# Peptides against a protein of PDB entry 3T6J, part 99

Target 1, 375 residues: chain A of PDB entry 3T6J
Amino acid sequence: PIVESYIGFIESYRDPFGSRGEFEGFVAVVNKAMSAKFERLVASAEQLLKELPWPPTFEKDKFLTPDFTSLDVLTFAGSGIPAGINIPNYDDLRQTEGFKNVSLGNVLAVAYATQREKLTFLEEDDKDLYILWKGPSFDVQVGLHELLGHGSGKLFVQDEKGAFNFDQETVINPETGEQIQSWYRSGETWDSKFSTIASSYEECRAESVGLYLCLHPQVLEIFGFEGADAEDVIYVNWLNMVRAGLLALEFYTPEAFNWRQAHMQARFVILRVLLEAGEGLVTITPTTGSDGRPDARVRLDRSKIRSVGKPALERFLRRLQVLKSTGDVAGGRALYEGYATVTDAPPECFLTLRDTVLLRKESRKLIVQPNTRLE
Target 2, 372 residues: chain A of PDB entry 3T6J as posed
Amino acid sequence: PIVESYIGFIESYRDPFGSRGEFEGFVAVVNKAMSAKFERLVASAEQLLKELPWPPTFEKDKFLTPDFTSLDVLTFAGSGIPAGINIPNYDDLRQTEGFKNVSLGNVLAVAYREKLTFLEEDDKDLYILWKGPSFDVQVGLHALLGHGSGKLFVQDEKGAFNFDQETVINPETGEQIQSWYRSGETWDSKFSTIASSYEECRAESVGLYLCLHPQVLEIFGFEGADAEDVIYVNWLNMVRAGLLALEFYTPEAFNWRQAHMQARFVILRVLLEAGEGLVTITPTTGSDGRPDARVRLDRSKIRSVGKPALERFLRRLQVLKSTGDVAGGRALYEGYATVTDAPPECFLTLRDTVLLRKESRKLIVQPNTRLE

## One batch from the design tools (peptide; made by RFdiffusion4, then SolubleMPNN)

Design b2_p14_6_s2 (from b2_p14_6, 9 letters changed)
Fold by OpenDDE base, seed 1:
Structure b2_p14_6_s2 (fold): chain B 375 residues (1-375), chain A 14 residues (1-14)
Amino acid sequence: as target 1 above (375 residues)
Amino acid sequence: GGGPTGTVPLDDLR
């Protein structure tokens, strides 16, 4: 078996300012079959990057072919086990030296253990489809999230010598129609500049890339899905995201007006974006459960994903990238915190929905480290 | 600063 490992101060999720890494390490075995799918995704990455909703001037100047491997984790030391990893975390290094992606396949496999009777907040007619395609849709989402989410976009930088990594005279901001007015100075990083929102904002961008690009037929083909199966995988991926946005409310603390988990905050933001799109794309309906207590249902109109959802996500994702590239902290914070705000305003009444989410909360699953041996 | 790796809260897998 091929064994991979890493160790060190890697992720900064536990630092409110996104600066200090947490000590983390793992030992894993390569899953060759799933890795082959990611290799095909890597082979298409340069072309797929062009499908992202920003000008080439906001993308990396040179495509650096990354490594992408599916791993079955044997041992993990850290505060949480990820489903996917993109390293290094420094944007400058990603742009100049390259990066590596991994999918922790057996972590994703936990999704296959979902029991229908415990599946909350979905319509009955969606549950079987959701259970069937949750795993495969996660493979697609994680691959896109890591490779083309975290692995995409350019930061505009002025170096210590005063040189720019972009042409100030010709590069146009697609949101303003003007020349670039802001950039990162020497020593400024994504995390240092965007600080408290940096992690969640970047996760939101990466998740949005996943949803956006999963609509591309080539992506589904790479993962072995065609026809009705491909459409079902797309539907379940989007359905999972909007459901996750509702579930995310568990991780909001109203008394402190803060989020306790960056990915969940990101998913709530995406839910808000898709709700704002309107036109019946996403509907959250408060209901009464069989026990007589509050419940809720999330509905996604499959027929409106491309017509309503994609354009809304495109506009939002472009704004995220433009604000990131230009180092526009004020604009980025205004945009992101606006969608991340949780109130009890109608029609959604998110604080009331949060009570429902907490009421329907099941015991958290615990991943236990496995043992392995040769047969 | 570390870019966030795709940690899926285990609760999302339910």
Scores: peptide ipSAE 0.081, ipTM 0.738, DockQ to the pose 0.573
Fold by OpenDDE base, seed 4:
Structure b2_p14_6_s2 (fold): chain B 375 residues (1-375), chain A 14 residues (1-14)
Amino acid sequence: as target 1 above (375 residues)
Amino acid sequence: GGGPTGTVPLDDLR
């Protein structure tokens, strides 16, 4: 088998300031069959990047074809096991030197272990569909998240010699209609500037890219979905994200006003964006379970994904990118922390919902690292 | 970490 590995101080999710990497490493085997699907996505990446809701001036000047491999992890040493990885974790290097993407296929396979009787917060009519398409939708989401999420966008930089990597006279901020007023100076990075929100903000951007681009017919075709199947994959992907936003409340600590998981915070933010869109797109209804205790149901109107959801996500995603590109920490923090705030304000009453989420929490799954053999 | 029903963080389960 083809063996792939990496080791070092890589991910900074456990650093409150997003700067210090945790020492981690993995050994994995290449899954050739699944890698072929991601290679098709790579082949379309340059075109799909143009579908993102920001001007070309906010995208990389030159497309650099990345590597994308699906891996079955044999061992992972670290505090958490990812489903996907985009490295290096430096935006400047990503845009100038390129990057590598991996999908940890056997980690994603955990999605296939979902049991109907344990599936919380969904309507009964959605459960079978959700179980059927959760895995495939995850493949789509991870591919988009890594390749076109983390792999997209440009940072505006002034180098040590005072030169800009953009034309100050012609590049316009699409949100303000004005010339670019802020950028990264020499030595400044995404993590160093955005600090406490950097990790979650970037995950939110990447997740949003996944939701946004999964609506593109070419994406579903690349993954082998057409017709009704494609629509079901889209629906389940969005439904999963909305549900994840509710589940995310488990990882919020009200007493400390902080989030303990960057991806879950990101998913909550997306939920808030989609709730704000209104028009019956997303509904969270408190209920009473069969046991007589609090429960909840999340509903997503599939007929409103494109008409209501997509425009809302488009506007939000563009704002995320523009603020990231320009190094506007104040604006970025105001935007992101606004959506990440958890209160008990009606109609959602998120703190009350959190109690319900905690009450309905199932036992944590143990992910046991596998072995393999040569036949 | 990941959710008990298979909610998995994409880049890191930490």
Scores: peptide ipSAE 0.047, ipTM 0.671, DockQ to the pose 0.103
Fold by OpenDDE base, seed 2:
Structure b2_p14_6_s2 (fold): chain B 375 residues (1-375), chain A 14 residues (1-14)
Amino acid sequence: as target 1 above (375 residues)
Amino acid sequence: GGGPTGTVPLDDLR
């Protein structure tokens, strides 16, 4: 078997300032069969990057072919085991040297173990479809999230010599219609400028890329889905995201006005964006469970994903990227924190919904060290 | 310091 490993101070999610990496390491075995799907995605990456909702001037100047591998984890040392990884975390290195992507396949396989009777917050009619396609949709989402989410976009930089990595005279900000007015100076990074929101903001961008690009037929074809199956995978991927946005409330601390998990905050933001789109795209309905206690249902109208959801996500995702590229911290913070705000305002009453989420909270999943044997 | 990577925690798969 092909063995891969990494070790070091890698992820900064536990640092409130997003600067200090936590010590992490793993040993894993390459899953050749699953890796083949991601290799096909890599082969299409340059073309798919053009489908993202920003001008080419806001995308990387040169496409650098990354590696993408599916791994079965044997051992993982850290505060949490991920489903996917994109490294390095330095945008400058991603732009100039490239990056690697990893899907932790046996971690994703845990998603297939969902029991119908324990599945919360979904309509009964969606449960079987959700169970059937959750795993496959996760493969799509993780692949897009890592490769084309974290792997996309350009930072505008002025180097120590005063040279720009973009043409100041010709590049136009698509949101303002004006020339570029802000950028990263020498020594400034994404994390140093955006600080407390940097991690969650970037995860939100990556998740949004996944939702946006999963609508593209070529993406579904790469993963082996066509016709009705492709549409079901799309639906379940979007449904999972809006459900995750509700579940995310577990990780909000009202007393401190603080989020404790970057990805969950990101998913809540996406939920807010899709709710704002209106037109019956997403509905969250408080209900009463069989136990007589509060419950809730999330409904997504699949017929409105392309007509209502996609345009809303397009506008939002473009704004995220433009603000990131230009280093506009004030604008980025205003946008992101606005959607990340949790109140009890009608009609959603998110603080009340949070109580329901906590009441229906599932036990944390555990990964036990797998065994290997020679056949 | 390292920035945020595309790490999806196991808890996100609930």
Scores: peptide ipSAE 0.068, ipTM 0.719, DockQ to the pose 0.745; fails the geometry check
Fold by OpenDDE base, seed 5:
Structure b2_p14_6_s2 (fold): chain B 375 residues (1-375), chain A 14 residues (1-14)
Amino acid sequence: as target 1 above (375 residues)
Amino acid sequence: GGGPTGTVPLDDLR
């Protein structure tokens, strides 16, 4: 078997300032069959990057072909095992040296273990579809999230010699219609500038890229989905995201006004964006469970994903990227924290919903080290 | 520093 490993101070999720890496390591075996799908995605990456909702001037100047491999994890040492990884976690290095993507395939397979009777916050008519397509939709989302999410976008930089990596006279900010007014100076990084919101903001951008690009037929074809199956994968991927946004409330601490999980905060933000889009795209309805206690249902109108959801996500995602590229921390913080704010204001009453989420909380799944054998 | 985030966590699988 082909064995891969990594070890070091890599992920910064547990640093309040998003800068210091946590010690982490894994040993895994390459899944050749699934890796082939991701290689096809890599082969289409340059074209798919053009589908993202920002001008080419806000995309990397030179595409650096990354590695993308599906891995079956044998052992993982860290505070949490991911489903996917994009490294290095330095945007400047991603732009100049390239990056590597991995999907932890047997971690993703845990999605298939969901029991219907324990599946919370979905309409009954969505549960079977959700169970059927959750796994496949995760493959799509993880691939897009890592490769085209974290792997996309350009930071505008002025180097130590005063040279810019963009033409100040010709590059236009698509949000303002004006020339670029801010950038990263020498020594400034994504993490150093955006600090406390950097991790969750970037995850939100990557998740949004996944949702946005999963609508593209070419993406679905790469993963082997066509026709009705492709549409179901799209629907379940979006449904999973809005559900995750509700579930995310578990990771909010009202007393401290803070989030304890960057990805969950990101998913809540996306939920807020899609709720703001209105027009019946997303509905969260408080209900009473069979036990007589509070419950809730998330509804996503499939017919409005492209007409309502996509445009809303497009605008939001473009704003995220523009603010990131220009190093506009004030604008970025205002945007992101605005959507990340959790109150009990109607109509959503998110703090009340949080109580419901906590009430319906399922135990976290345990991942157990597998055995291997030679045959 | 350790850089920004680049992973999808297990919590997505709930």
Scores: peptide ipSAE 0.089, ipTM 0.744, DockQ to the pose 0.761; fails the geometry check

Design b2_p14_6_s3 (from b2_p14_6, 8 letters changed)
Fold by OpenDDE base, seed 2:
Structure b2_p14_6_s3 (fold): chain B 375 residues (1-375), chain A 14 residues (1-14)
Amino acid sequence: as target 1 above (375 residues)
Amino acid sequence: GGSTTGTVPLSDLD
C-alpha cells in the first residue's frame, strides 16, 4: 500500500486571528480507485477555473497542476478530523508553487450511516433522496471545495520593489467598473488583513464555488453522474447546504455575537444569500414535531436552482473574490458580517430557529481508528 | 505568514 502522512502546525481554526496553526497529524493509505476520480477532476481543473464568475485577471496567471488523492485514514491527531484538506494554507504559495488536495475517503463514508428516522429538518419526500445521494454529492462538493475553491483566485500584490503582479492600467474591477484601487502590500497576507473573518470568509468562498460549479455538466460527468442522477446529485448538494446553514445556528453564541465554527458560519452565510434571492427558492417553515415540541422544515425548489439560485450565488461569489483579490477589508467585512448576523427578525426568526436546532441536536459522530489486514 | 483554513470538517457529515 501507498502510505501518506503529514504532521505540523497546519490549520488555524482555533486562532481567533487566523494566524497560528494548530498541531495536527495523520497517517493514511491511498485509495487508488477513488483517487482516479479526483485525477479526472484535476485534468479538467484549468478549464473549470474559467467557469468561475470573475475575470481571468482575478484568477491565477499560471495554472499549476495539483495533486489530488483519496486517503483512508488510519490515525488522525488533532481537534477534529476533516473530510478534505487543501495545503498549503498560503495564497502566495498556492499561486506560485501549487498545492495538494486530499479527500479522507473513509471519513466521507460516514455520510452513508445516516438513519432516516433521525434525519432532521427535511420534508419526508426528500429524506430518501437525501440519504441516497448525500454521500455522492459530498464527494462532488469536497472535490470542488478543495480543488477549485481553495485552489482558485488571485491576490493583487505590490512587492517590496514596488512592482505589481497585475496591470494597473488595464485590469478593471468588475463590481465598480474602475481600475484597481487597493491591493496587498509587501508583508500583507489574506489572514493578516482579514484577520477575524479570514478563515470563515475563505470557507464560504470555497463552499460557494462547490455549489456553483456542481451545476456544470462536465463536473457531474467526471464523477459519473448523468441525466436524472446528475440532477438529483445537484439537488441534494444544494439541499444539504441550505440544511447545513440551519444546523449552523448551533455554533452561534448570541450573548457574545460570536461564531464558534468557521465552516458553519460560512454555511449560514450561504443560506442567507439564497434566502435573500427569494422567489420561493428556499423556505424554512417552523413546525411542531410528533413530540409536541418545536421543529422546522427546509424546502428547496429544485426548479429554481438554476434560474434563481445560480444568479444569486454568482453575484455573491464574485463579490467575495473581488474583495479578496483587492484586499478590501472594509468592504469584505461589511459584506460578510452582514450575512453572518443572526437576529430574531421576521420572517426567518433565526434566534427562535436556533432554539429549535438546539432542541433537535443530534449526537456528534465519532471516528474510531480502523484496523488493517492482509488479504 | 498567515494560514487560511483548508479543510472540510466532520460536522459536514451530520
Scores: peptide ipSAE 0.029, ipTM 0.686, DockQ to the pose 0.799; fails the geometry check
Fold by OpenDDE base, seed 1:
Structure b2_p14_6_s3 (fold): chain B 375 residues (1-375), chain A 14 residues (1-14)
Amino acid sequence: as target 1 above (375 residues)
Amino acid sequence: GGSTTGTVPLSDLD
């Protein structure tokens, strides 16, 4: 078997300022069959990047072909095991030297072992479909999230010599219609400028890229889905995201107005964007469970994903990228914190829903490292 | 310099 490993100070999620990495490491075995699907995605990446909702001037000047591998984890040391990884975590290196993507395939497989009777917040008619396609849809989402999410976009930079990596006279901000008015100076990074929102904001961008691009037939074809199966994978991917946005409320601390998990905050933001789109795309309905206690149901109208959901996500995703590229911290913070705000305002009453989420919370699953051997 | 985000967490293992 082909063995891969890494070790070091890699992820900064535990640093509120996104600056200090946590020491972690893993040993994994390459899954050749799934890696082949990701190789096909890599082969299409340059073309798929053009489908993202920003001008080419906001994308990398030169496409650098990344590596993408599916891994079965044998051992992982860290505070949390991811489903996917994009490294290095330095935007300058990603833009100039390239990057590597990995999907932790057996971690994803654990997520697929949901029991129907324990599946919360879904309509009964969605549960079987969700169980069937959660795994495949998550493979698609992770691939897009890492490769085309984290792997996309350009930062506008002025170097130490005063030179710009963009043409100041010709590049236009698509949101304002004006020339670029802000950028990163020498020594400024994404994390240093956006600080407390940087991690969650970037995860939100990456998740949004996944949802947006999973609608593209070529993406589904790469993963081996066609016809009704492709549509079901799309539906379940979007359904999973809106459900995750509700589940995210567990990780909000009302007393401190604080989020404790960057990805869950990102998913809540996406839920808010899709709720704002209206037109019956997403509905959250408080209910009473069989035990007589509060419950809730999330409904996604699959027929409105392309007509209502995609345009809403497109606009939002473009704004995220433009604000990121230009280093507009004030605008970025205003946008992101606006959607990340949790109140009890009607019609959603998110603080009340949070009580329901906490009430229906299941025991945390423990991941135990396996043993393997060659016989 | 600070690191950027690059992982999908296990939070979806419900």
Scores: peptide ipSAE 0.033, ipTM 0.714, DockQ to the pose 0.762
Fold by OpenDDE base, seed 5:
Structure b2_p14_6_s3 (fold): chain B 375 residues (1-375), chain A 14 residues (1-14)
Amino acid sequence: as target 1 above (375 residues)
Amino acid sequence: GGSTTGTVPLSDLD
């Protein structure tokens, strides 16, 4: 078997300022069969990047073919085991040197262990579909999230010599209709500028890319889904995201007005965006459980994903990218923190829903190291 | 020398 490993100070999720890496390491075996799917995704990446909702001027000037591998984890040392990884975590290096993508395949397989009777916040009619397609849809989401999420977009930079990596006279900000008025200066990075929101903001962008591009038939074909199965994968992927946005409330601390997980904050933001879209796309209904205690149901109208959800996500995702590219911290913070705010305001009453989420919280899954043998 | 986070956490599976 092909063995891969990495070790070092890599992920900055636990740093409040999103800059300092946490020590992490793994040893894994390459899953050749699943890696082949990601190779097909990589082969289509340059074309799929053009489907993202920003002008080519806001995309990387040169496509750098990344490595994408599916790995079965033998051991993982860190505060949390991921489902996917994109490294390096430096946008400048991603733009100039390229990047590596990894899907932790056997971690993703944990999704298949979901028990129907324990599945919270879904309508009964959605539970079977959710159980069936959660794993496959998550493979799609992780692949897109890493490769085309983190692997997309350009930062506008003025180097130490005063040269720009974009044409100041011709590049137009699609949100304002004006020339570019802000950029990264020498020594400025994504993390240094956006600081406390950088990690969560980037995760939100990557998750949004996943949702947006999973609607593309070519993506579904690459993963082997066609017809009704493809539509079910789309539906479950979006449903999983809106459910995750509700579940995210567990990771909000009201007393401190802060989030404890960047990805969960990102998912809550996406939920807020899709709720704002209205038109019955997403509905969260407080209910009473069979035990007589508070419960809730999340409903996603499948028929409105493309007509209502996609346009809303498109606009939001474009704004995220434009603000990121231009280094507009004030605009980016205003946008992101606006959607990340948790109040008890009607109609959603998110603080009340948080109490429900906490009440229905289940024990976390335990990841156990597998046994291996040579055959 | 900050590092951007590029990982999907296990919490997505719950």
Scores: peptide ipSAE 0.033, ipTM 0.709, DockQ to the pose 0.782; fails the geometry check
Fold by OpenDDE base, seed 4:
Structure b2_p14_6_s3 (fold): chain B 375 residues (1-375), chain A 14 residues (1-14)
Amino acid sequence: as target 1 above (375 residues)
Amino acid sequence: GGSTTGTVPLSDLD
């Protein structure tokens, strides 16, 4: 078997300032069959990058072909188990040296073990479809999230010699219509500038890229989905995201006004964006369960994903990227923290919904390290 | 430091 491993101080999720790495390591075996799908995605990456909702001037100047591999994890040492990985974690290095992507295939496969009777917050009519397509849609989402999410966008930089990696006279900020007024100085990084919001903000950008690009027929074709199946994968991917945004409330601590999980915070932000889009795209309805206790239902109007959801996500995703590229911490923080704020204001009453989420929380699953044998 | 791994909360496995 082909063995992959990495080890070191890599991820900064546990640092409130996003700067200090936590010790992490894994040993995994390459899944050749699933890796072939990601290789096809890599082959289309340069073209798909052009579909992202920012000007080419905000994308990498030169495409660098990354590696992408599906892995079956044998052992994972760390505080959190990822579905996918994009490394290195430095945007400047991604721009100049390239990057590697991995999908943790056997971690993703755990999603196939979902039980219908344990699915919370979904309409009954959606449950069977959700169970059928959650796994496949998750594969698509992770692939896009890593390769075209984390692997996309440009940071505007002034180097130690005073040279810019962009034309100050011609590059226009699409949000302001003005010339670029901020950038990263030598030695400044994404994490150092955006600090407390850096991790969650970047995850939100990557998740948004996944949702946005999964609408593209070429992406679904790469993963082997066509026709009605492709539309169902899209629907379930978006449905999973809005449901995750509700589930995310578990990871909010009202007393401290903080989030305990970066990805779940990101998913809540996306939910807020899609709710703000209105027009009946997303609806969260408090209900009473069969047990007489509080419950809730999330509804996503499939027919409005492209007409309402896509434009809303496009605008939001462009803003995320522009603020990231220009190093506009004030603007980025204002945008992101605005959507990440949890109150009990109507109509959503998110703090009340949080109580419902906690009430409906199921028992924690255990991820057990597998054994393998060589034949 | 950096943060680009897609951590899977247990809720995503449901």
Scores: peptide ipSAE 0.031, ipTM 0.710, DockQ to the pose 0.532; fails the geometry check

